# Peptides against a protein of PDB entry 7UQJ, part 40

Target 1, 160 residues: chain A of PDB entry 7UQJ
Amino acid sequence: PELYQNFNITPPRGVLFHGPPGTGKTLMARALAASCSSDERKITFFMRKGADILSKWVGEAERQLRLLFEEAKKHQPSIIFFDEIDGLAPVRSSKQEQIHASIVSTLLALMDGMDNRGQVIVIGATNRPDAVDPALRRPGRFDREFYFPLPDVKARFKIL

## One batch from the design tools (peptide; made by RFdiffusion4, then SolubleMPNN)

Design b1_p10_6_s1 (from b1_p10_6, 4 letters changed)
Fold by OpenDDE base, seed 5:
Structure b1_p10_6_s1 (fold): chain B 160 residues (1-160), chain C 160 residues (1-160), chain D 160 residues (1-160), chain A 10 residues (1-10)
Amino acid sequence: as target 1 above (160 residues)
Amino acid sequence: as target 1 above (160 residues)
Amino acid sequence: as target 1 above (160 residues)
Amino acid sequence: RQVLERVLEL
């Protein structure tokens, strides 16, 4: 954050963490939020799961996304973390495709509508980057991608 | 593993990792599996999500659990990691309660059936320990519990 | 802890995390401290940087180390984490060599003086294990070492 | 190994 402000660099609006399950994507996002928070400047961390957007926010998902982005803007500097963002991708049903298309369209619009002056960072995490709508991966959205590899097995030997 | 073998200590059959989302439960389980591997002795790491057991293994979940435990026993020393094990807990539907009861009953039986001489460790991870069937938390099952708290905000400053 | 107490196994007094910068050493130490805290049993986590011991504790470093170990013993179960423990190693100045030798000697004595019955774990982290005084790496001190590798270089370019 | 096991057990 400070680096981006000090250099007048427009921070990426969205960052995609991708890699196998249990590679520390969510932990890293929390660690980042935490390390960017100072005694003087706490970062507000919002977390949602992609599947929760579909299942818990049935019929209100778009509204809840808008409220989330508004709350994040209100409490800036803030991080919005979408865990399992590929879980916005429908399971193979035409009815889920329509719901998905609307929710993803809303997320796209919210990311596009973020002011470059805002201290709101969006982090998406997925185990399947290819299952994330390519529209989310365009400039101004999740335009930075971070691969979380499995720790090398040999390398892990020295961690226990 | 080696410590438990060297001391003839019956290793806990199961370990429950619990704590808020993105506290590193899955990463820790992978780090453990990896650190327990040596150039001479690789640990086989099996991973399943609780929700995948319900959704991908529809009608075969019990069989797939049995096969998983058999394969883990065949490839010992091994770790079976159940991520989101509370995802075996049904969403509030009577049909899901029956499926859940059968799957959980199978998991209980498989954990109870583990030979004390086996080098198979089962790790369950949950964000909601109270949503895990209390029967799984009894001696000989997930009888050890490990809380993954959110890193304290002040403590987080020194993680970056 | 409980396992080591129950089986009268002398726990390792110290653990060295080593590996390149940003490989998750500090994150792991915190995740560990955290995972060990239950609702019934909170672990007290103490953190110091090697460079802070030299710079902030000028002339009192040995005393502050003693107080840290006493406080950790008082609040057991506890973890003492020394980040950048190689930062106790002087930059090439004769005056810093004397200060370093005294501080390291104090740390050695404190680690040697830990009762086997104490629930105090010391974790050292370094990017340069070869810059850690070999005396710290002997049995009864940092006698266990854990390498944190870089994620594969190609995978790293996508993490930054 | 033992330390992560112990740190898990702490």
Scores: peptide ipSAE 0.006, ipTM 0.345, DockQ to the pose 0.126; fails the geometry check
Fold by OpenDDE base, seed 3:
Structure b1_p10_6_s1 (fold): chain B 160 residues (1-160), chain C 160 residues (1-160), chain D 160 residues (1-160), chain A 10 residues (1-10)
Amino acid sequence: as target 1 above (160 residues)
Amino acid sequence: as target 1 above (160 residues)
Amino acid sequence: as target 1 above (160 residues)
Amino acid sequence: RQVLERVLEL
């Protein structure tokens, strides 16, 4: 937050973590929340899975997204982490296009409606960035992308 | 790959990782992909969850499995990792037996149809190997099994 | 186990792990299972996700819970880990209240029905302890709670 | 890690 204010850079409203499954995207999002949390500044971390939002909240997903963003705003500074975000906003969904379109539209509106002064960061994680609706990857939404490569042999020896 | 070619051993078409949940099955599959990936030989890693294939792709699971195997073949050398594979191929499923039988039959056919010269490794992970259809555990399919014990106290101090 | 027997303390039938998502709740549950497993005393670890029980086992969740507890009892000493238990027993669920109420009632009955001499520990993990039905947090159920804070900078350097 | 730390500390 402070560095973006100092550089007059629009703080990223959304960050997309992409890369091979379990390259540590979820672990990194948590580690980032942890590292940004000090004794003086506790960060609230919200996690949702894209597929769980669709499957658990059939016909309520839009409302649950609104409540999530309201709760995140109420508990600032906060991080909203969407795991498997391609499950929430698939580019092509044969049987559920209308439901998906409504959920994507809601997520777009919620991201666009975030006050730039708000201390809410949205992190999306996916294995397939190209399966995420391109509208979510535009400026003012998930406009920062981080690739998580497979850990090379040296990184492997640190994780194992 | 090279070791199996040198020993004239039929490369395992499928490897079953089994053991208590979060003994690192998914992490190991990724670490294996990473360790087998060199600068000269990038391994493509595909991950699916057994339950997600059934729930997300209702009536399309067979087609999605075929596409997955085709994509894995196209991007050789590749690893297909099925997390919670017992969710895809349960031995006994009361309400979904026909759908499950079709998906299992498709997976069997895809594994049997893999060219032994193909650099596609299939890894299944489960907490319940006995809940996986025995037909998948036969020679030419998931014919290698690796038990993931709970990390003993020394391994625990390395993970924590 | 031995410590609770020595103190004449009713062994906790259930432990609730709560805290920000991916503060290591699932990792800790596994590490606990691992540390309690010796060469002489193998602990069987069962994992379920609350949302997966509802989504995968629609109209069978109660039966699957019963089978899970029977299997855990058969394989004593054992740990049943419910990840995202707030997905199984939400306090307020608009469209699925009756189904959720039945599942919660079944889980309550199963936890109440556990023999105190049984070596079955139930661990629930949630990011939202207040979203878990209060009936599950009563004595004789999830009566021990552990908060998982965000790892501070030093804990972060140990996990990464 | 350091880049991500900077991006989220930022």
Scores: peptide ipSAE 0.006, ipTM 0.243, DockQ to the pose 0.030; fails the geometry check
Fold by OpenDDE base, seed 4:
Structure b1_p10_6_s1 (fold): chain B 160 residues (1-160), chain C 160 residues (1-160), chain D 160 residues (1-160), chain A 10 residues (1-10)
Amino acid sequence: as target 1 above (160 residues)
Amino acid sequence: as target 1 above (160 residues)
Amino acid sequence: as target 1 above (160 residues)
Amino acid sequence: RQVLERVLEL
């Protein structure tokens, strides 16, 4: 009886962390990457900021996204964390249409092109889920959403 | 009797903070800079991100590193904090060799060129100590390492 | 009797968060933005890092600041948060005078040009209030200062 | 922290 090691091939999942700024989205994404990495299973964590990709790589952002996903696939299991993803994928109706459109189309294609055999998780964090292109929130992309409520004003005084 | 003020010339020390992401490495480095700055001894804190230096200063990163170390020396006692230092000094075996090699060689030369008479501490933070060039982890550079364990899952729910 | 809806036109206020690094200035600014946004009054939060604006936008930083303030005015009520504002507006006496001088002059003009009818709050965070251009700390600019003390050593062990 | 402070003060 061949023990099919059910490699729990967690299909590539896009997770959107949304909620007010300073609610710990970035901290949680980092913390999740860290908790899911055991000595037996080191998860490779890639962090990028949406606005940084757009601004640092004018004309090369698409290539940098491709390279990021290729590197994540090479180093699987891996997490790609996009902080402030609304900076990468603003709603297409915003007048900066053409430059954003090619980056968004590349990100969409990269998320769709993740074969279900990869152990790559993509986490997007935003303060404005309404400012994220709805195409990114479809099944097979950022199909899971986690709301980060404001910690109670009293809880904030314990963190500060 | 000339009171030789023993200027406790703390030799320039490289400290590597390593551990899972979101374990508070950046927060600790910041908090240490702050706690070591008393009213009597203000420590000048310089923060840079490895990936930001590499990407913002293509062809000028070496000059920016030199200027950073010169400024730190002018404003001693000082702390230079490199967040995500694995982004500046990836292992030389990574195929982006030439651009990274000159930046790493500059950082090595700057750390070696810190005469033991300066009060400049260099803190590097990484999630991947294995992705940091081993040359940076040699004596006289990042020769001290601090592991940041994951806060217990229960402790994270208190931070978030 | 025309009910003059007292639109509580909170005049544009510059708030300086200062204190040791890792004292939660950035977290507080984010948390304030989030607590001031109710379902009835969503505050648009803009975050920029001083050193990132200066370094990412060499020769365009002035234009990017103008665009940021214009966008904040369009999306009022809004908060502009400058993290590490000492990186944008170093004291003019620092020998990097010319490049910093034009950015600082632009920021000063933008803060002065906020007509008292806008609901735009500007928050600057710094570890070095002494490194911020004194012109930014004048009335009508960053005229309110909040000191962030180090959390007690015992409180830090709860955050880390 | 105390260990780090000592390392930074040393």
Scores: peptide ipSAE 0.000, ipTM 0.189, DockQ to the pose 0.031

Design b1_p10_6_s1 (from b1_p10_6, 4 letters changed)
Fold by OpenDDE base, seed 1:
Structure b1_p10_6_s1 (fold): chain B 160 residues (1-160), chain C 160 residues (1-160), chain D 160 residues (1-160), chain A 10 residues (1-10)
Amino acid sequence: as target 1 above (160 residues)
Amino acid sequence: as target 1 above (160 residues)
Amino acid sequence: as target 1 above (160 residues)
Amino acid sequence: RQVLERVLEL
């Protein structure tokens, strides 16, 4: 926080973890939350799966997103982790346009409505960065990207 | 088995694996099944995903649960693994109450109906133990819980 | 290629990765794609999940399979990876027979229709090889199988 | 691994 204020830079609100499935994006997000939590400073970790928000809450997905961001704001410092965010904010394909457009617009508005002084970080994980709406990848939203490469085949055979 | 009989303790029928996603609950359940299988004692491993039972078998989920427990009883010693069991037995939320209540009641009855002398172990995996119906966490059901912590960040970067 | 021509053997078109969930089938398939891609020879990697093709494209799954194989043929050398292929080509169970039979027949026809000289490899990953239609496991389809064992419990606790 | 790499290279 202090470093970004000193440089007059808008602190990154959203971080996109992208890379192949099984590279451990979800596990890294939670490990980072655990490592940043001290006994003195507990970070509240909120997790949602993009496909679950659409399938479980047809017609209430927008309200559930609003409630999630409100709850994260009440429990600062907090991390909101969206696993499979490409399931929540797909690039607009023609046939499901209206319902997805409203959810994407709500997520955009919620990320834009974060006060720069808030201690809420949003982490999106995806296997398909090109399937995420480009509007989410703009400055002030998911403006940092971390690629999760496949572990080297040699490193993987040491774990098998 | 013999140890629990000697102490007049009802043997645990259900084990709840809980913890963050990607901590390896599903993989541990299968590793335990494989390690407990010797050439002399093959354990039959049945796996179901909670969300799949509800989505694939709308109106037949109860019958599929009964068939699963019957098949596990025929193939003793056996393990029934429910991955994402919070998808099968959610804590009662108001709008989907009747269908979920019937599936939860069926799972409760099946766990209660296990004879204490049977060699059928039920493992439930969840990322949200608080989203599992408390009735499942009572003695004679999922009465043992194992927490799966996040791997240390340092351990994860050695695998990447 | 050359070795199979010299022995008059039909080159394997499909490889089945089977084994417990979390053993890293998906991650191995992608690691192999990355290791076989040089700066001079980029391999195009297509990934589909079996359950996603059925659930997202009810009535268009056959068309999506045809398009996938056509796109893989256009972008040779290419790998088509089907994760959870048992969700796409289940062994025929009585009640969902017609829709699944058509998708399985389409996948069989597409694998049979691959010209032996094409640089398109199909990798299917499954946790349940016995739940995959036996017609897919015949010569000229998924005719090679690789078992992914569970890592030893001791190896897993070193990663946790 | 070597067998898989050979299968993908061949």
Scores: peptide ipSAE 0.000, ipTM 0.260, DockQ to the pose 0.027; fails the geometry check

Design b1_p10_6_s2 (from b1_p10_6, 3 letters changed)
Fold by OpenDDE base, seed 3:
Structure b1_p10_6_s2 (fold): chain B 160 residues (1-160), chain C 160 residues (1-160), chain D 160 residues (1-160), chain A 10 residues (1-10)
Amino acid sequence: as target 1 above (160 residues)
Amino acid sequence: as target 1 above (160 residues)
Amino acid sequence: as target 1 above (160 residues)
Amino acid sequence: MIPLERVLEL
């Protein structure tokens, strides 16, 4: 927070975790949810997969997103974690693109509609940040991005 | 290998990482690969998804598995990591079951064909160990299983 | 950030990783350091053990801590990882308690003296969070805690 | 690109 305050950066409603598969994005989101929960302050962690939003909820995706955000708001403080959020990116079919556009539009509206007083954090994880709709990566949405590099052998050498 | 050889323990050909999603299975596999890599001894890490074996390699899956194992053998020491290995489990269609059975049979044969002197380790990750073909979980295959529990929600609560 | 801002909680300078031995605290700290390093932005990771601070740095511990923090500041962005930070906790001898109190006081002052503009993160790992001086666990210090539960002992046993 | 360290700082 202070780092962003010192840079006059609007605090993120959303954080994008990106990096190669198996770099610990989901583990970190879980660890963060863990880290924010005290005995007095229980953080509720909601996890969804981008592909599940599309496949399991076809025709209900927007409603389920709304319900998810309402549940998260009801159970504040809360984290919503979208794993594989690039799974909301249009697959090259026009009908799918329209469904994706509606779902993304709903997610945008939900993220934009979050009161800054709300204790709801949204975390998106992707292996392909460039496959995430640029609109989701704008200020007030997933405005913070975290790169999860491979535990590179080179990074190990600087760690020792 | 040497640690197992020194203990007269048959080196595992395969290790099954199982546990809820986002418990760090893939991260651990990568961290292990990185941990076993020294300046003198670089481990080659091969990663595949169970679902990719089925979807991207339709009609070529067996050949691609053979090539993967030959590449891993050529680039010893190596780790083959199968993420979502339960994605090789038959989805309820008879034609898919036959394809799955062939792919699983090929993987079984490849794992059985690994020389104990080879520096090739196979790691399978799954969220559903019971969805992994029991034949893959037999001695000489994925004969070691690692459970990755959720970072306990309670213990998460003491942290924040 | 927002969650802390919404609670008027001072953002952490330090994170306490706690949980039983072999729960991956050190692995996570290393993975974090690796995950934060990009090609453009290399994070410098400093690792120290609490027991080493006491035993190896007897009479120099305060100076070595100061040097460590200055090096971390010079090599920003950086992580300082204190493994076994409960090793700074007083062993029941009055003379050791005084030495511990001085070292802890120095660490407190160093953590309090970190500029919010600095890209220095301090991670403490312990198996005994209750053995960590409560002063270290206050806001602006190790104000975030992370519980690393045992991967259920049963799960570890299935690994063997 | 924000280091995870900064998430812990956040």
Scores: peptide ipSAE 0.000, ipTM 0.322, DockQ to the pose 0.174; fails the geometry check
Fold by OpenDDE base, seed 4:
Structure b1_p10_6_s2 (fold): chain B 160 residues (1-160), chain C 160 residues (1-160), chain D 160 residues (1-160), chain A 10 residues (1-10)
Amino acid sequence: as target 1 above (160 residues)
Amino acid sequence: as target 1 above (160 residues)
Amino acid sequence: as target 1 above (160 residues)
Amino acid sequence: MIPLERVLEL
């Protein structure tokens, strides 16, 4: 808290966890939800996968996003975790670009429409931060980024 | 190694990590690879996703699996990590059932064909152990199962 | 941040990771340290094991703790990770109880002496939260607890 | 990159 006050930085509405696959982004988001939850104050954790959001019809995906944010707001304090948020990036089809643009636009509006007074944190996890729409990474959205490096594994990682 | 010799226990050819999404299965597999890797002995970590294996043509998916196991054998000691191994489960289409059956059959044969003398560990991760072909979970394959529970998050998990 | 401000909650000086061995506590702490370290902002990760702290002479263990906190403060932002913090708990010998009480008292004082303005997080990991001195778990110290549940390992790990 | 403190402070 104090760190945000001292820098006049609007509290981040969103946190982007990025880094190689299997660096514990999802686990960390769950862990953070757990840590912030006390006996007296249970945090509500909402999870969505980016691909699951895209697989729905545009109007239904938008409605589900709106419902998600409304439910998160009702169940404050809450965390919305978007796993694989880069999965909201279009599959390379022109029809999906329009769907993507609409869903991303809705997510932007929902993140922007979260009054700073809301105890709702949005966490996005991605293996591909460059595949996340730059608009989502702007101030007041996913304005805070965490890189999850590979553990300095003296192991040779080969992604074949 | 010595532990398996002393018990005349065939070294497990495969370990199934199962449990809810974001319980750290992938992270644990990487950590295990890291922990077993010393300065003198670097473990080679090979990662595949189940869905990425299925997205290939049957013959190419099989070829890629064979190449993966051969490369893992060449780069011993090695870990083959199949993330989302339940993603080798067919999507509900008859065409995909044949593809799945062939890929799973190839994986079974590759796991069975790994001579116990190989320093190759196969780790499968799934959120749906019941969606993993029972043949993969038999002795000499993924014969060891680890459940990754949800962190006891005093957080309300809502999967909407 | 806002969550602490709105509740007038002093920012947690410490986070306790607790849960059975092999649940990824140490891994998570490393992943956190790594995730918070960007190219522009490297987090300094300091690791100690509880048993390693106890194995030293009381005065040297205390001095090492003080030096650790001072170095962590100099290298902000930083994480101090105490792995096996329950290993600061005495083995059941009267001589170790005095040593433990002194070291724990020093750790309490160091955690209390960290002005909230410091970007130093203390993470403790334990398999035995009940073996952690209750004084360490009070507000302003390890006031946030994360349970790392056992994977329901159908695998009997027999470390023989 | 936010310090974990900042995330825990969220």
Scores: peptide ipSAE 0.000, ipTM 0.304, DockQ to the pose 0.181; fails the geometry check
Fold by OpenDDE base, seed 1:
Structure b1_p10_6_s2 (fold): chain B 160 residues (1-160), chain C 160 residues (1-160), chain D 160 residues (1-160), chain A 10 residues (1-10)
Amino acid sequence: as target 1 above (160 residues)
Amino acid sequence: as target 1 above (160 residues)
Amino acid sequence: as target 1 above (160 residues)
Amino acid sequence: MIPLERVLEL
């Protein structure tokens, strides 16, 4: 909050939470939604898992994304949280190009179509930021990135 | 580890963290590992994702589970964290029975084979506790369960 | 960020994270710190444990607090995280009044002395919000509070 | 003092 106001930084339309599994990305997004919901102004929190959008709605994924953004706009102030967004918007160079290209294109268009003054924040969470299409990481989209480090315990977390 | 010993509580062989996505299950497991790691006693944290064990090690999943438990025993005190354990140990009645039955059977045997005095804690995290084989939820296995509720948005985050 | 700007909410100088042990307070603070440091703008995270300030710096605790705030101001944007702040700022009515009163008074003065435009956020974490001096919970100090509930025990903790 | 590097502003 204060950090952004004090820095005179334009609030991001989209925020990418990235870091190793279990670093609190999803919990932070929920805590942010909860923290902004006063008794007077409740924020609506929409959560989607990237892989679930692809798997449950093959051929409908674009329509479901559009409906999600419309619903978020209708219920603003709102947060759209994409958990495992790398599952929804893989890098365009992956061999399953066609289905992913249309979903990514739709998400790009929906993020670009968000008014800067929109009361809709998009949070993407990923364990693999490099597996997310770089087009989503451009200004006006997920232009702000949050690295969730492993809690730096000098303890040997051998993640084998 | 020390927390349980200091309270004269028999450490659980297995703990099931369950609750909706993004309730901090994985984070709590890491935080527990971090909190139990003193400068004098570092806990080794092993993390596996259930779906990754099935997909990456087709035909080797049993051997990989055995190796994981052996490695954890060798590096005790240790935590084995299974994220999305419902992906590893689906209910035996699901139509993909044979491959899953052997993996579940191996995990059951490995958990049953853990000495009660073992400095190895197994934490399973799932969003779908009902999709986990009930045999894993019996005494001597994942016999303790922790529900991670959604942060109840009714909690007055008085952000004044 | 956008949430606070869009709601015209004055950002807090100080935020109190409170809730039972192991509810993710410290981790959320680290994740918030790890939620502001872009490649272009790195946030400096200062962590102090309340009990450590009292025990390690007996007679120097006030000077150490001043130095901490000066260092944070020098390295802004920055976050000062007080873990177990109840150990630093006990209620004035506790029998160890004199040493604690000066530390609390110093912390009050340091928080009051933060410019509203200061790029320093103070996060206090406690398991015992009622053990923190109420003077720290007034407007312009830790005026925003975040409750970290226990994962609501209403789910069947079958502690068998 | 841990400089936490890559965490863009919400």
Scores: peptide ipSAE 0.000, ipTM 0.296, DockQ to the pose 0.094; fails the geometry check

Design b1_p10_6_s2 (from b1_p10_6, 3 letters changed)
Fold by OpenDDE base, seed 5:
Structure b1_p10_6_s2 (fold): chain B 160 residues (1-160), chain C 160 residues (1-160), chain D 160 residues (1-160), chain A 10 residues (1-10)
Amino acid sequence: as target 1 above (160 residues)
Amino acid sequence: as target 1 above (160 residues)
Amino acid sequence: as target 1 above (160 residues)
Amino acid sequence: MIPLERVLEL
């Protein structure tokens, strides 16, 4: 948060964490939420899973997304973490595709509607960046991407 | 535990997990405790925070440490995890320094008093290994250290 | 792996990592795979997601599971990690329920067919242990469960 | 630094 204020860089509305599964994307999002949280400035960390958003009725999923963004705005500075944001990608079934398309469109609208002055960061995590709707990866949305490489076999040995 | 008996390696009385915050030290300690726990051989996982030990009256903090080690010995195989063990390091205030010195001395004595035949492992986690009393890092105490690197420094800076 | 050989403890055929999302279940499974891998004894880590297993035609999903277990057996010691294993639980739709039931039955058979002499560990991760088919949680399958608690909200703030 | 691999193998 403060880094973006200092650099006059428009805080990215969204950040995509991508990389092989278990590369620590979710841990990093939590660690970032934690690391940006000081005793003076607590960052509120909201988390949702892509699949959990889809398991609701379309209108209720959309409502829950709106409420999540409102709550995040109310508790700013805040991070909204979408784990497995590729789970919002249309599953290849036509009837799920309409449901997914509606939820994704709502997420797009919510990300577009974030005031650039708001201290809300959205983090999406995926194992399949290519399965994330390209519309989510446009400027003003998940416009920054971070690759989480598999810790090199040697790096696994050093953490260990 | 048994692997140390097989290799004639003196079982480390303590293991220090160090690295930047949110690198998964606490998570790793929990999961080690979990992974070592079987249906036939449950490992008992005890957790304390450095700051929570200090928040008690000196004599009660020492008593609670003794009770913790006794309970761990009673429920062996066991892991005692001290999160933020650097929180036992003397904060630069003279009056806290005496309190910290007493608690650290008690922890040293408890680690030194562990029978090498006991199946009790002590894990300390810190973000500041240099703030951990060098006496805790000596052989027969936290004599093994594991660095939890930040997942690539470049990934953090780009998020930021 | 070697710990189980030394204890004459039948290596658990499966381990269930459960707990709230982003408690580091996936990270832990990778860290365990890394930690059990030495320069002399590399553990091969295989990973699949529950939803990715379901997205295939039933016969292809079953074939891919069989191939995965064969490959894991060929590269033992090995870990098979199923992330979101609750994603193999029958979705409440009758037609998906048959597909899910077939895949779950195949996974059960593969876990039951693991030779107790094999150095293959299966780790399932879920946010919803109650959504995991009770048949998967029986002895000789995911018979060991590890709860990944949310690091206490206070614990997150003090690590920083 | 001992590899955690050795400690987790232990």
Scores: peptide ipSAE 0.000, ipTM 0.215, DockQ to the pose 0.065; fails the geometry check

